# Peptides against a protein of PDB entry 4GXB, part 170

Target 1, 277 residues: chain A of PDB entry 4GXB
Amino acid sequence: VPTEEVSLEVLLSNGQKVLVNVLTSDQTEDVLEAVAAKLDLPDDLIGYFSLFLVREKEDGAFSFVRKLQEFELPYVSVTSLRSQEYKIVLRKSYWDSAYDDDVMENRVGLNLLYAQTVSDIERGWILVTKEQHRQLKSLQEKVSKKEFLRLAQTLRHYGYLRFDACVADFPEKDCPVVVSAGNSELSLQLRLPGQQLREGSFRVTRMRCWRVTSSVPLPSGSTSSPGRGRGEVRLELAFEYLMSKDRLQWVTITSPQAIMMSICLQSMVDELMVKKS

## One batch from the design tools (peptide; made by RFdiffusion4, then SolubleMPNN)

Design b2_p25_4_s2 (from b2_p25_4, 13 letters changed)
Fold by OpenDDE base, seed 2:
Structure b2_p25_4_s2 (fold): chain B 277 residues (1-277), chain A 25 residues (1-25)
Amino acid sequence: as target 1 above (277 residues)
Amino acid sequence: SMDEQLRKLYFGTHENPIFKELYEE
């Protein structure tokens, strides 16, 4: 691709548009820096955020596809898909809420976290009770961003990334699940017929390994996932999990977001490794 | 190519060093 100056749109979690002028040849970090500059985010806080490729759904929600890698060219990565539904999103890229303290010290950082958190709550990524929701709304009306975040930090699945409904082979084959990544785990929420909502927690520390695979379903249509056409690539995330003492079991999640899930796993592992160093 | 690099990155087995430390060492 020839090097040209282009206008690139980067979205915040709440859909706010940030327009930056970059080169088509600018790598992810270059674009991230441009976005930071546009937002007046300090350089020392840039590392707390990443650029993500997402698919904007009809309702305006984002389905995270993957984190843009350092070597990628964001403009090329998004435009090569030839679909306007794909967007680049800025989001925090750490898991431990303790890092919020660093980000919150800056007005821009605070605003970013606040906007993201509001969005995550509105989208149901963060789980709230009715009473908690009332409290959050009150704080939001008062524009008490710090207090809002402090309350939000105590909520279930704060800091998690929620994926689109998908299918897992756990606890049973072809089980519809909602996967969320956060707090060094994959949370699988499911409701089996006639049963209450269940959650399976898979701690990353108990995952020996994981992998993403791709396959093309056979034309026989026997494995038609809703919303996917005939012959579409199917992605799966499989991880080998220590279910009990000396018992490893593979768990497989079939999802178009398998890559993103894998990235989350790696990111959580990396963060844990840093904490141990 | 960038696509090739991404494919290599995303598709493969990732061993968890934390697991190894906790359960295999």
Scores: peptide ipSAE 0.655, ipTM 0.953, DockQ to the pose 0.907
Fold by OpenDDE base, seed 4:
Structure b2_p25_4_s2 (fold): chain B 277 residues (1-277), chain A 25 residues (1-25)
Amino acid sequence: as target 1 above (277 residues)
Amino acid sequence: SMDEQLRKLYFGTHENPIFKELYEE
């Protein structure tokens, strides 16, 4: 792609649009810096955020595809898909809520976290009780962003990334699940026929390894994966998990977001490694 | 190519160093 000056749209978690003028040859960090400048986010806070490639669903929700790598050209990465449903989103890219303290010290950082958190609650990524919802709304009305975030930090799945409904082979084959990544775990929510809602927690510290694979379903196969036509590429995330003492078991999640899940795992591991050092 | 780099990155096996430290050393 020839180097040209272009207008690139970057969305916040709540769908707010940020337009930046960049070069088609600008790498991810260059674009991120441009976005930060547009938002008046200080340089020392840029590292707490990343650019993500997402697919915007009909309801306006985002299905995260992957985190843009440092060597990528965001303009090229998004436009090469030749679909308007793909967007670039700015989101915080750390897991430990303790880092919120650093970001919240700045007005712009606070606003970004607030907007993201509001959106995550509205989208059901963060789970709230009725009473908690009332409290959050009250704080929103008062525009008490810090207090809002402090309350939100205590909520179930705060800081998690929720994925689209998919399928896992645990606890049974072809089990519909909702996967969320956060707090150094993959949370799998499922409801088996006739059973209550169950949540399986897979701590990243108990994952020996993981990988993503791609395959093409066989045309003759009677098993239809939900939402996929014949011949579509199927992505799977498989991780080897320590279920109990000296018992490793592979768990496989079939999802178009398998790559993103893998990225989350790596990111969580990386953050833990940094903390350990 | 960028695509090739991404493929290599995403489809490789990732060993977890945290696990190794906790359970294999």
Scores: peptide ipSAE 0.656, ipTM 0.953, DockQ to the pose 0.900; fails the geometry check
Fold by OpenDDE base, seed 3:
Structure b2_p25_4_s2 (fold): chain B 277 residues (1-277), chain A 25 residues (1-25)
Amino acid sequence: as target 1 above (277 residues)
Amino acid sequence: SMDEQLRKLYFGTHENPIFKELYEE
């Protein structure tokens, strides 16, 4: 690939645009450093953030596709898709909220966490009660970012990544679910007919292994994947879970975001390994 | 290629070292 200077747009979680001048040959870390410099984020905080490839939906929401790998060229990765729907997003890339303390000590870090958290709440990724919502709005109006974050850290699914509605074979076949990744778990939320909203929690520590597979459905009309038609590539995330002593069971999630889910699992495992050492 | 590297990374079985330490060692 010929090396050329280009303008690259990187979005924050709230849709704010950060324009950086980079080389087409710049790798992910190079671009991340450029974004950090543009935002005046100090070097020692760069490692708390990552660049993600997302698909922007019609309503402006982001469907996360994958975390850009260290060897990727972000400009090439996004432009090669030849669709304006695909964007690069900057987001925090750790799971333990304790790391927020390091990031929020810096003005820029605080602003990034605040913007992300506001967006996550607005998009329903973080679950709030009516009273909590009122408190958050009050703090937002006062522009009390630190207090806002402290309250947000106590909320259900704070720090989680919420995926688009998809299908799982748990607890039953072809069950519509909403998957969220965070706190070293995959949370599967579902509402079966005539039942209340249920949540299944799968802790990563009880996952023996996981894999992503791709397949093309047969033209038999038997596809159960939402939004996937005949002949479309179907992605699945399967993980082997220790349900009880000496009882392993495979759970399969069918989602176009299966790759991102796998990346989340690996990321959570990696973080836990670091904490353990 | 870049695409091949990504495919190898994403489309494989990932063993969980934490699980191994907790339940298999």
Scores: peptide ipSAE 0.656, ipTM 0.953, DockQ to the pose 0.911
Fold by OpenDDE base, seed 1:
Structure b2_p25_4_s2 (fold): chain B 277 residues (1-277), chain A 25 residues (1-25)
Amino acid sequence: as target 1 above (277 residues)
Amino acid sequence: SMDEQLRKLYFGTHENPIFKELYEE
């Protein structure tokens, strides 16, 4: 693509639009810097955020596809898909809530975290009780952003990324599950027929390895993925997990977001490695 | 190509160095 100046739309987690003028040849970091400049986010806080490719669903929710890599050209990455459903989203890209302290010291950083957290609660990514919800609403009405975040940091699945409903082969074959990534784990929520809601926690530290595979269903086969027709690509995330002492077991998740799940796993591992250094 | 690079990155097997340190060393 020839180098040209273009207007690129980047969304915040709450759907707020940020328009930036960039070059078609600008890489991910260049675009991120442009967004930061537009928001007046200081340079030393840019590293706490990343650009993500998402598919906007009919209800306005975002289905995360992948994190944009450093070598990518965001304008090309999003426009090449030839669909208005795909968007670029700015979101925090760390897992440890301790890093919130650094970001919250800046007004713009605080606003970004606040907006993201409000959105995550509204979308049900962060789990809240009725009493907690009341407290959060009270703080939101007072526009007490710092106090709001401090309370939110104590909530279940704070900082998690929630995926669309999908299928896993654990604990049973073809089990409907909702996967969330955060706190160095994959949380699988499931409800078997006639049973209560259950949650399985798979800690990253107990995963020996993981991989994403791509396949095309056979014409005679049925697809369990909504909106997937015959011959469409199916993605699976498989990880080998230490279930007990000296017992490894493969767990496979079938999801269009398998790539994003893999990215989350790598990101969590990377952050843990940094903490060890 | 960029697409090829992404495919190689996303569809590879990832060994977990943390697991290796904790359970294999």
Scores: peptide ipSAE 0.655, ipTM 0.953, DockQ to the pose 0.892

Design b2_p25_4_s3 (from b2_p25_4, 12 letters changed)
Fold by OpenDDE base, seed 2:
Structure b2_p25_4_s3 (fold): chain B 277 residues (1-277), chain A 25 residues (1-25)
Amino acid sequence: as target 1 above (277 residues)
Amino acid sequence: SLEEKLRELYFGTHENPIFKELYEE
C-alpha cells in the first residue's frame, strides 16, 4: 500500500469517534500515539490502552475480533476487510483494577475509564443488581466519575470482556454459552434447559495450555453454527484445564472470537507473570 | 504478509508458564 496521509477513525468503547490523521504506513503504536495526542492523554498512560479490531453489530455493540499487533498497520488492517462494520476501538488493556488508580489520576484517563465502564454496564458486560444500577445511575447523573468507578470496581465482571454467545463442549457437547474473560479467568455462563443459570469459572492458572484452530465445515455437514453459512471458517479455542487433582481435561469453545479469547488468555498470563517478577 | 504473520501468531499451542510453575516444577 502506498504511503499516504489518511484520516482514520478510532472509536471509544461508547462509540465516540476520534479522528486522527495518520499515514497508511503508521504502525499500531504510531496510531495509538496519535489517538492519545488527540485525546490529550499523557504519554505515560498510553501503555494502559490498546487498539482493537472490532465488528460493530447491528445494535451498535462491538464484537471484539482481535487486538492489533505492534507490527500491524491499523489503517490497512481495518480497510482491507472492505466492510464498514469493522472498526478500530481504543480500550484499556490491563486486567487488574489496581491499575485503574494510575489511569484515574489523569482527567483524560479518568474520562476514558468512565466512558468504557458506563458502556460495559449498559451492554451488560458488567453485571449489576437493580439496586446497584440505581446507585450507578445516581452517580452518573451527578457526574461523579471517581465514585462511579469505585463502585463499578466492586461489581461482578468488572474489567471483563464479554464475548458473543457461542458454543462450548462443556459441561456437555454443544452447550450454548456466554464467555467472558477477566480476573485471570474465562467465565462460561450457560443455562441448560430447565436449569438455573450456571457459571463455569476457568482460572488461567489452571490452564496448562491453549490453542486456536480453524476449520472449514463440509458443505453437507449438519454442524452449522447459527448465522454462519456453508463453508465458513470455524474457529475454536481449546484449553487443557486442571479440573481436579491430576486430572486434565480439554475444553473447547467454538467462536468466531476464538482468537480474541486467546489474546485475552495470553494477556492475562502476561500480566500475572509481570506481577510475579 | 500480515495474514501470514497473524496466522503464525494466533494459531498454535500456547504453553502456560504459570501452570508449569505451579504444577509441573
Scores: peptide ipSAE 0.653, ipTM 0.953, DockQ to the pose 0.906
Fold by OpenDDE base, seed 4:
Structure b2_p25_4_s3 (fold): chain B 277 residues (1-277), chain A 25 residues (1-25)
Amino acid sequence: as target 1 above (277 residues)
Amino acid sequence: SLEEKLRELYFGTHENPIFKELYEE
């Protein structure tokens, strides 16, 4: 692609648009720096955020596809898909809420975290009770962003990334699940027929390994799930999990977001490794 | 190509060093 100056739209978690002028040849870090400059985010806080490729759903929600790699050209990566549903999103890229303290010290950082958290609550990524919701709304009305975040940090699935409904082979084959990644785990929420909502927690520390695979479904006469067209590539995330002492079991999640799930796993592992050093 | 690089990056098996430290050493 020839090097040209272009306007690139980067979205915040809440859908706020940030327009930056970049070169088509600018790599991910260059674009990230441009976004930071546009937002007046200090250089020392840039590392707490990343650019993600997402698919915007009809309801305005984001389905995370993958984190943009350092060697990628964000403009090319998003435009090559030739679909307006794909967007670039700026989001915090760490898992430990302790890092919020560093980000919150800056006005811009605080605003970014606040906007993201509000959005995550509104989208149901962060789970809240009625009373908690009332408290959050009160704080929002008072524009008490710090207090809002402090309360939010105590909420269930704060800091998690929620994926679209998908299928897992655990606890049963073809079990519909909602996967969320955060706090060094994959949380699988499922409701079996006639049962209450169950949550399975898979801690990354108990995952020996994981992999993503792709397959083309064979035209078998089985009722393809309504959302998958004939011939679409099926992605699966499989991880080998220590279920009990000396018992490893493979768990497989079938999801278009398998790549993103894998990225999350790696990111969580990396962060934990940094903390151990 | 970019696609090839991404494919190589995402479709490999990832060993968890934390697991290794906790359960295999």
Scores: peptide ipSAE 0.653, ipTM 0.952, DockQ to the pose 0.901
Fold by OpenDDE base, seed 3:
Structure b2_p25_4_s3 (fold): chain B 277 residues (1-277), chain A 25 residues (1-25)
Amino acid sequence: as target 1 above (277 residues)
Amino acid sequence: SLEEKLRELYFGTHENPIFKELYEE
């Protein structure tokens, strides 16, 4: 691709637009640096954030597709999809909330975390009680960003990435679930008819391996997920989980976001490995 | 190609080194 100067739009989690001038040949890190510069984010904090490819839903919510890899050209990656639904989003890319302390020391970092957290709460990614919501709203009205984040850090699924509703074969076949990744786990939330909300937690430390596969449903097969067109590629994330001593079981999640889930798993593993060293 | 690189990266079995250290060594 010929090298040309272009304007690239990068969104924050709250939908705020950051326009940067980059080269079409700029790789992910180059674009990330440009975004950081535009935001006045210090260089030493750039590593706490990543660029993600997302699909913007009709309601404005983001469905995360994947993290942009180092070798990718963000401008090309997003424009090649030829759909305005696809966007590039800046988001924090670590899992341990302890790293928030480093980011919060800087005004820009604080603002980014705050905006992301507000958005995550508004979208229901972070689970809040009525009382907690009231407290958060009060802090938001006071624009007490640090206090807001400190409270948010204590909330259920803080720092998690929530995926679109999908299907898993656990605990039963074809079970509708909402998957969230965070705190070194995959959380599978399900509500079976007549039952209370249940959550299954799969810690990454107990995952022997995982894989993403793709398949094309057969036209005659009743296995078409509701809303998927004929011949649409089905993505699945499968992981082998240690359920008990010497008992491994495969769990399979069918989701268009299977790739993103896999990326999350790898990212969580990588972070844990860094902490162990 | 970029697409091939992504395919290789995403479509494969990933072994968990943490699991290996905890349960297989």
Scores: peptide ipSAE 0.652, ipTM 0.952, DockQ to the pose 0.914
Fold by OpenDDE base, seed 1:
Formats: C-alpha cells, structure tokens, sequence
Structure b2_p25_4_s3 (fold): chain B 277 residues (1-277), chain A 25 residues (1-25)
C-alpha cells in the first residue's frame, strides 16, 4: 500500500470516537502514540494501553478479535477486512489492578480507566450486586471518578475481559459457557438445564500448555452455529490443566475468539513473569 | 504475509513457563 496520510478512527471502550491523522504505513505503536497525543495522554502511560481489533455487534457491544501486534499496520489491518463492523479499540492492557494507581495519577489516564470501567459494568463484564450498583450510580452522579474506581476494584471480575457465549467440553461435552479472562485465570460460567449458575476457575499457573487450532466443519445437514455458513473455519482453544495432583486433563473451548483467549493467557503469563523478576 | 505471520504466532502449542517452574522443576 502506498504511503498516504489518512484519517483513522479509534474507539474507546465506551464507544467514544478518537480521530487521528496517520500514515497508512504507521505501525501499531505509531498509531497508539497518535491516539495518546490526541487524548493528551503522557508518554509514560502509553505502555499501559493497547490497540485491539474488535467486531462491533448489532447491539453496539464489542467482540474482541485480537490485540494488534507491533508489526501490524492498524489502518491496513482494519480496512483489509472490508467490513464496517470491525473497529480498533483502545483499552488498558494490564491485569493487576495495582497498576491502576499509576494510571490514575494523571487526569487523562483516570478518565480512560473510568470510561472503561463504566462501560464494563454496563455491559455486565463486571458483576455487581443491587447494593453495589446503587453505590456506583451515586458515585457516578457525583462524578467522583477516583472513588468510583476504588469501589469498582473490589467488584467481582474487575479487570476481566468477557467473551461471547461459546461452547466447552467441560464439565460435559458441548456445554454452553461464558468465558472471562482476568486475575490470572479463565472463568467459565455455565448453566446446565435445570441447574443453577456455576463457575469454574482455571488458574493459568495450573495450565501446562495451551494451543489454538482451526478446522473446517464437515458438511453436516444442520449448521450448529447460527450465522456460520458452510465451510467456515472453527477455532478452538485447548489447554492442559492440572486438575489434581499428577492428573492433567485437556479442556477445549470452541469459540471464534479462541485467538483472543490465547492472547489473554500469554499476556497474563507475561505479567506474572515480570512480577517474579 | 501478515496473515501468515499471525498464523504462526497464534497457532501452535504454547508452553507455560510458570507451570514448569511450579510443578516440573
């Protein structure tokens, strides 16, 4: 692609649009810096955020596809898909809430975290009780962003990334689940017929390995996945988990977001490794 | 191609160094 100046739209978690002028040849970091400059985010806080490729659903929710890699050209990556449903989103890219303290010291950083957190609560990514919801709304009305975040940090699944409903082979074959990644774990929420909601926690420290695979489904008369035509690629994330002492078991999640799940696992492992150093 | 690079990056087995340190060493 010839090098040209273009206008690129980057969205915040709440859907706010940030328009930046970049070159088509600008890499991910270049675009990220342009977004930071547009927002007046200081350079020392840029590393706490990343650009993600997402698919915007009909209801306006974002389905995370993948994190943009350093070698990618964001303009090319998004436009090559030739679909308006694909967007670039800015989001925090760390897991430990302790890093919020660094980001919150800056007005722009605080605003970004606040907007993201409000959005995550509204979308049901962060789980809240009725009383907690009342407290959060009160703080939101007062526009007390710091206090809002401090309360939010105590909530269930704060800092988690929630995926679209998918299927796992645990605890039973073809079990519908909602997967969330955060706090060095994959949380699998499931509701079997006639049963209450259950949550399975898979800590990354007990995962020996993981892999993403792709397959083309055999022509079967019934397309099991609504919206997937014949011959569409299916993605699976499989991880080998230490269930008990000396007992490893493979768990497989079938999801179009398998790549993103893998990225989350690697990211959580990387962060843990940094903390150990 | 970009697609090829991404495929190489995302597909395949990833060993967890944290697990290795905790349970295999």
Amino acid sequence: as target 1 above (277 residues)
Amino acid sequence: SLEEKLRELYFGTHENPIFKELYEE
Scores: peptide ipSAE 0.653, ipTM 0.953, DockQ to the pose 0.913

Design b2_p25_4_s4 (from b2_p25_4, 13 letters changed)
Fold by OpenDDE base, seed 3:
Structure b2_p25_4_s4 (fold): chain B 277 residues (1-277), chain A 25 residues (1-25)
Amino acid sequence: as target 1 above (277 residues)
Amino acid sequence: SLEEELRKLYFGTHENPIFKELYEE
């Protein structure tokens, strides 16, 4: 690809636009550094964030597609899709909330975490009670960002990435679920007919392996994921889980975000490995 | 190609080293 100077738009989680001038040949880290510079984020904090490819939904919500790899060219990666729905988003890329302490020490880092957290709450990624919501709103009105984050860190699914509604074969076939990744687990939330909301937790430490596969549903088959048209490629994430002693079971999630889920799993494993060493 | 590299990266089986250490070694 010929090297040219271009303007690239990178969004924060709240939709704030950051415009950077980069080269078409700039790789992911180069673009990330440019964004950091534009935001005045210190170099030593850059590693706590990543660039993600997302699809902006009609309601303005982001459906995360994948994390941009180090070898990618973000400008090319997003523009080659030839759709205005696709955006590049800056988001924190660690799971352990303990790392927030490092990021929060800097004004810019604090602002980024705050904006992300506010957005995650507004979008329902972080689960809050009515009372918690009131407290958060009060802190937000006071612009007490540190206190806001400290409270948020205690909330259910803080730091999780929530995926679009999809289908799993657990606990039964073709079960509608909402998957969230965080805290070294995949959380599957489901509501079966006549039942209360249930959550299944799959800890990554009990996953022997995982894989992403693609398939094309047959026209006459009822194997299509909800919302998918005839002949559309279906992505699945399958992981082999230790349910009990010496009992491994495959769990399969059918989702257009299967790749992103896999990336999350790898990222969580990597972080745990770093912490262990 | 970039697409091929991504495909290779995403469409494979990932063994979990943590699991291996905990339950297979």
Scores: peptide ipSAE 0.646, ipTM 0.949, DockQ to the pose 0.914; fails the geometry check
Fold by OpenDDE base, seed 4:
Structure b2_p25_4_s4 (fold): chain B 277 residues (1-277), chain A 25 residues (1-25)
Amino acid sequence: as target 1 above (277 residues)
Amino acid sequence: SLEEELRKLYFGTHENPIFKELYEE
């Protein structure tokens, strides 16, 4: 692609648009720096955020596809898909809420975290009770961003990334689940027929390994799950999990977001490794 | 191609060093 100056739109979690002028040849870090400059985010806070490729759903929600790699050209990566539903999103890229303290010290960082958190609550990524919701709304009305975040940090699935509904082979084959990644785990929420909502937690520390695979479904007369066109590539995330002492079991999640799930796993592992050093 | 590089990156098996430290050492 010839090097040209272009306008690139980067979205915040809440859908706020940030327009930056970049070169088509600018790599991910270059674009990230441009976004930071546009927002007046200090250089020392840039590392707490990343650019993600997402698919905007009809309801305006984001389905995370993957984190943009360092060697990628964000403009090319998003435009090559030739679909306006794909967007680039700026989001915090750490898991431990302790790092919020560093980001919150800056006005811009605080605003970014606040906007993201509000969005995550509105989208149901962060789970809240009625009373908690009332408290959050009160704080929002008062524009008390710090207090809002402090309360949010105590909420269930704060800091998690929620994936679209998908299928897992655990606890049963072809079980519909909602997967969320955060706090060094994959949380699988499921409702079996006639049962209450259940949550299974898979801690990354008990995952020996994981892999993503792709397959093309064979034309079988079985009813394709709604939304999968004939011949679409099926992605699966499989991880080998220590279920009990000396008992490893493979768990497989079938999801278009399998790559993103894998990225989350790696990111969580990396962060934990940093903490151990 | 970029796609090929990404494919290589994402479709490999990832060993968890934390698991190794906790359960295999």
Scores: peptide ipSAE 0.646, ipTM 0.948, DockQ to the pose 0.897
Fold by OpenDDE base, seed 2:
Structure b2_p25_4_s4 (fold): chain B 277 residues (1-277), chain A 25 residues (1-25)
Amino acid sequence: as target 1 above (277 residues)
Amino acid sequence: SLEEELRKLYFGTHENPIFKELYEE
């Protein structure tokens, strides 16, 4: 691709558009820096955020596809897909809420976290009770961003990424599940027929390994993945989990977001490793 | 290509060093 100056749109979690002028040859970090500059985010906070490739759903929600790699060219990565549904999103890229303290010290950082958190709550990524929701709305009306975040930090699945409904082979084959990644775990929520909502928590510390695979179903074969047509590429995330003492079991999630899930796992592991060092 | 690089990056088995430390050492 020839090097040209282009206008690139980067979205915040709430859909706010940030337009930056970059080169088509600018790498992810270059674009990230441009976005930071546009937002007046200080350099020392840039590392707390990343650029993600997402698919904007019909309802305006984002389906995270993957984190843009350092070597990628964001403009090329997004435009090469030749679909307007694909967007680049800026989002925080750490898991431990303790890092919020660093980000919140800056006005811009605070605003970014606030906007993201509001969006996550509105989209149901963060789980709230009715009372909690009332409290959050009150704080939002008062524009008490710090207090809002402090309350939000205590909520279930704060800091998690929620994925689109997909299928897992746990606890049984072809179980529809909602997967969320955060707090060093994959949370699998499901409701089996006639049963209450169940959650399987898979801590990354108990995952021996994981892998992403791709396959193309046979044309005559039935695919268990809703929304996938015949012959479409199917992605799966499989992880080997220590279910009990000395018992490892593979769990497989079939999802178009398998890559993103894998990225989350690696990211969570990396963060934990940093904390241990 | 970018696609090839991404494929190499995303597809494969990732061993968890934390698990190894906790349960295999």
Scores: peptide ipSAE 0.646, ipTM 0.948, DockQ to the pose 0.890
Fold by OpenDDE base, seed 1:
Structure b2_p25_4_s4 (fold): chain B 277 residues (1-277), chain A 25 residues (1-25)
Amino acid sequence: as target 1 above (277 residues)
Amino acid sequence: SLEEELRKLYFGTHENPIFKELYEE
């Protein structure tokens, strides 16, 4: 692609649009810096955020596809898909809430975290009780962003990334689940027929390995996945988990977001490794 | 291609160094 100046739209978690002028040849970091400059985010806070490729659903929710790699050209990556449903989103890219303290010291950083957190609560990514919801709304009305975040940090699944409903082979074959990644774990929420909601926690520290695989489903009379036609690629994330002492078991999640799940696992592992150093 | 590079990056087995340190060493 010839090098040209273009206008690129980057969205915040709440859907706010940030327009930046970049070159088609600008890599991910270049675009990220342009977004930071547009927002007046200081350079020392850029590393706390990343650009993600997402698919915007009909209801306006974002389905995370993958984190943009350093070698990618964001303009090319998004436009090559030739679909308006694909967007680039800016989001915080760390897991430990302790890093919020660094970001919150800056007005722009605070605003970004606040907007993201509000959005995550509204979308049900962060789980809240009725009382907590009342408290959050009160703080939101007062526009007390710091206090809002401090309360939010105590909430269930704060800092988690929630995926679209998918299927796992645990605890039973073809079990519908909602997967969330955060706090060095994959949380699998499931509701079996006639049963209450259950949550399975898979800590990354107990995962020996993981892999993403792709397959083309055999022609069957019924497509198991709504919206997937014949011959569409199916993605699976499989991880080998230490269930008990000396007992490893493979768990497989079938999801179009298998790649993103893998990225989350690697990211959580990387962060843990940094903390150990 | 970009797609090929991404495929190489995302597909395959990833060993967890944290697990290795905790349970295999």
Scores: peptide ipSAE 0.645, ipTM 0.948, DockQ to the pose 0.895

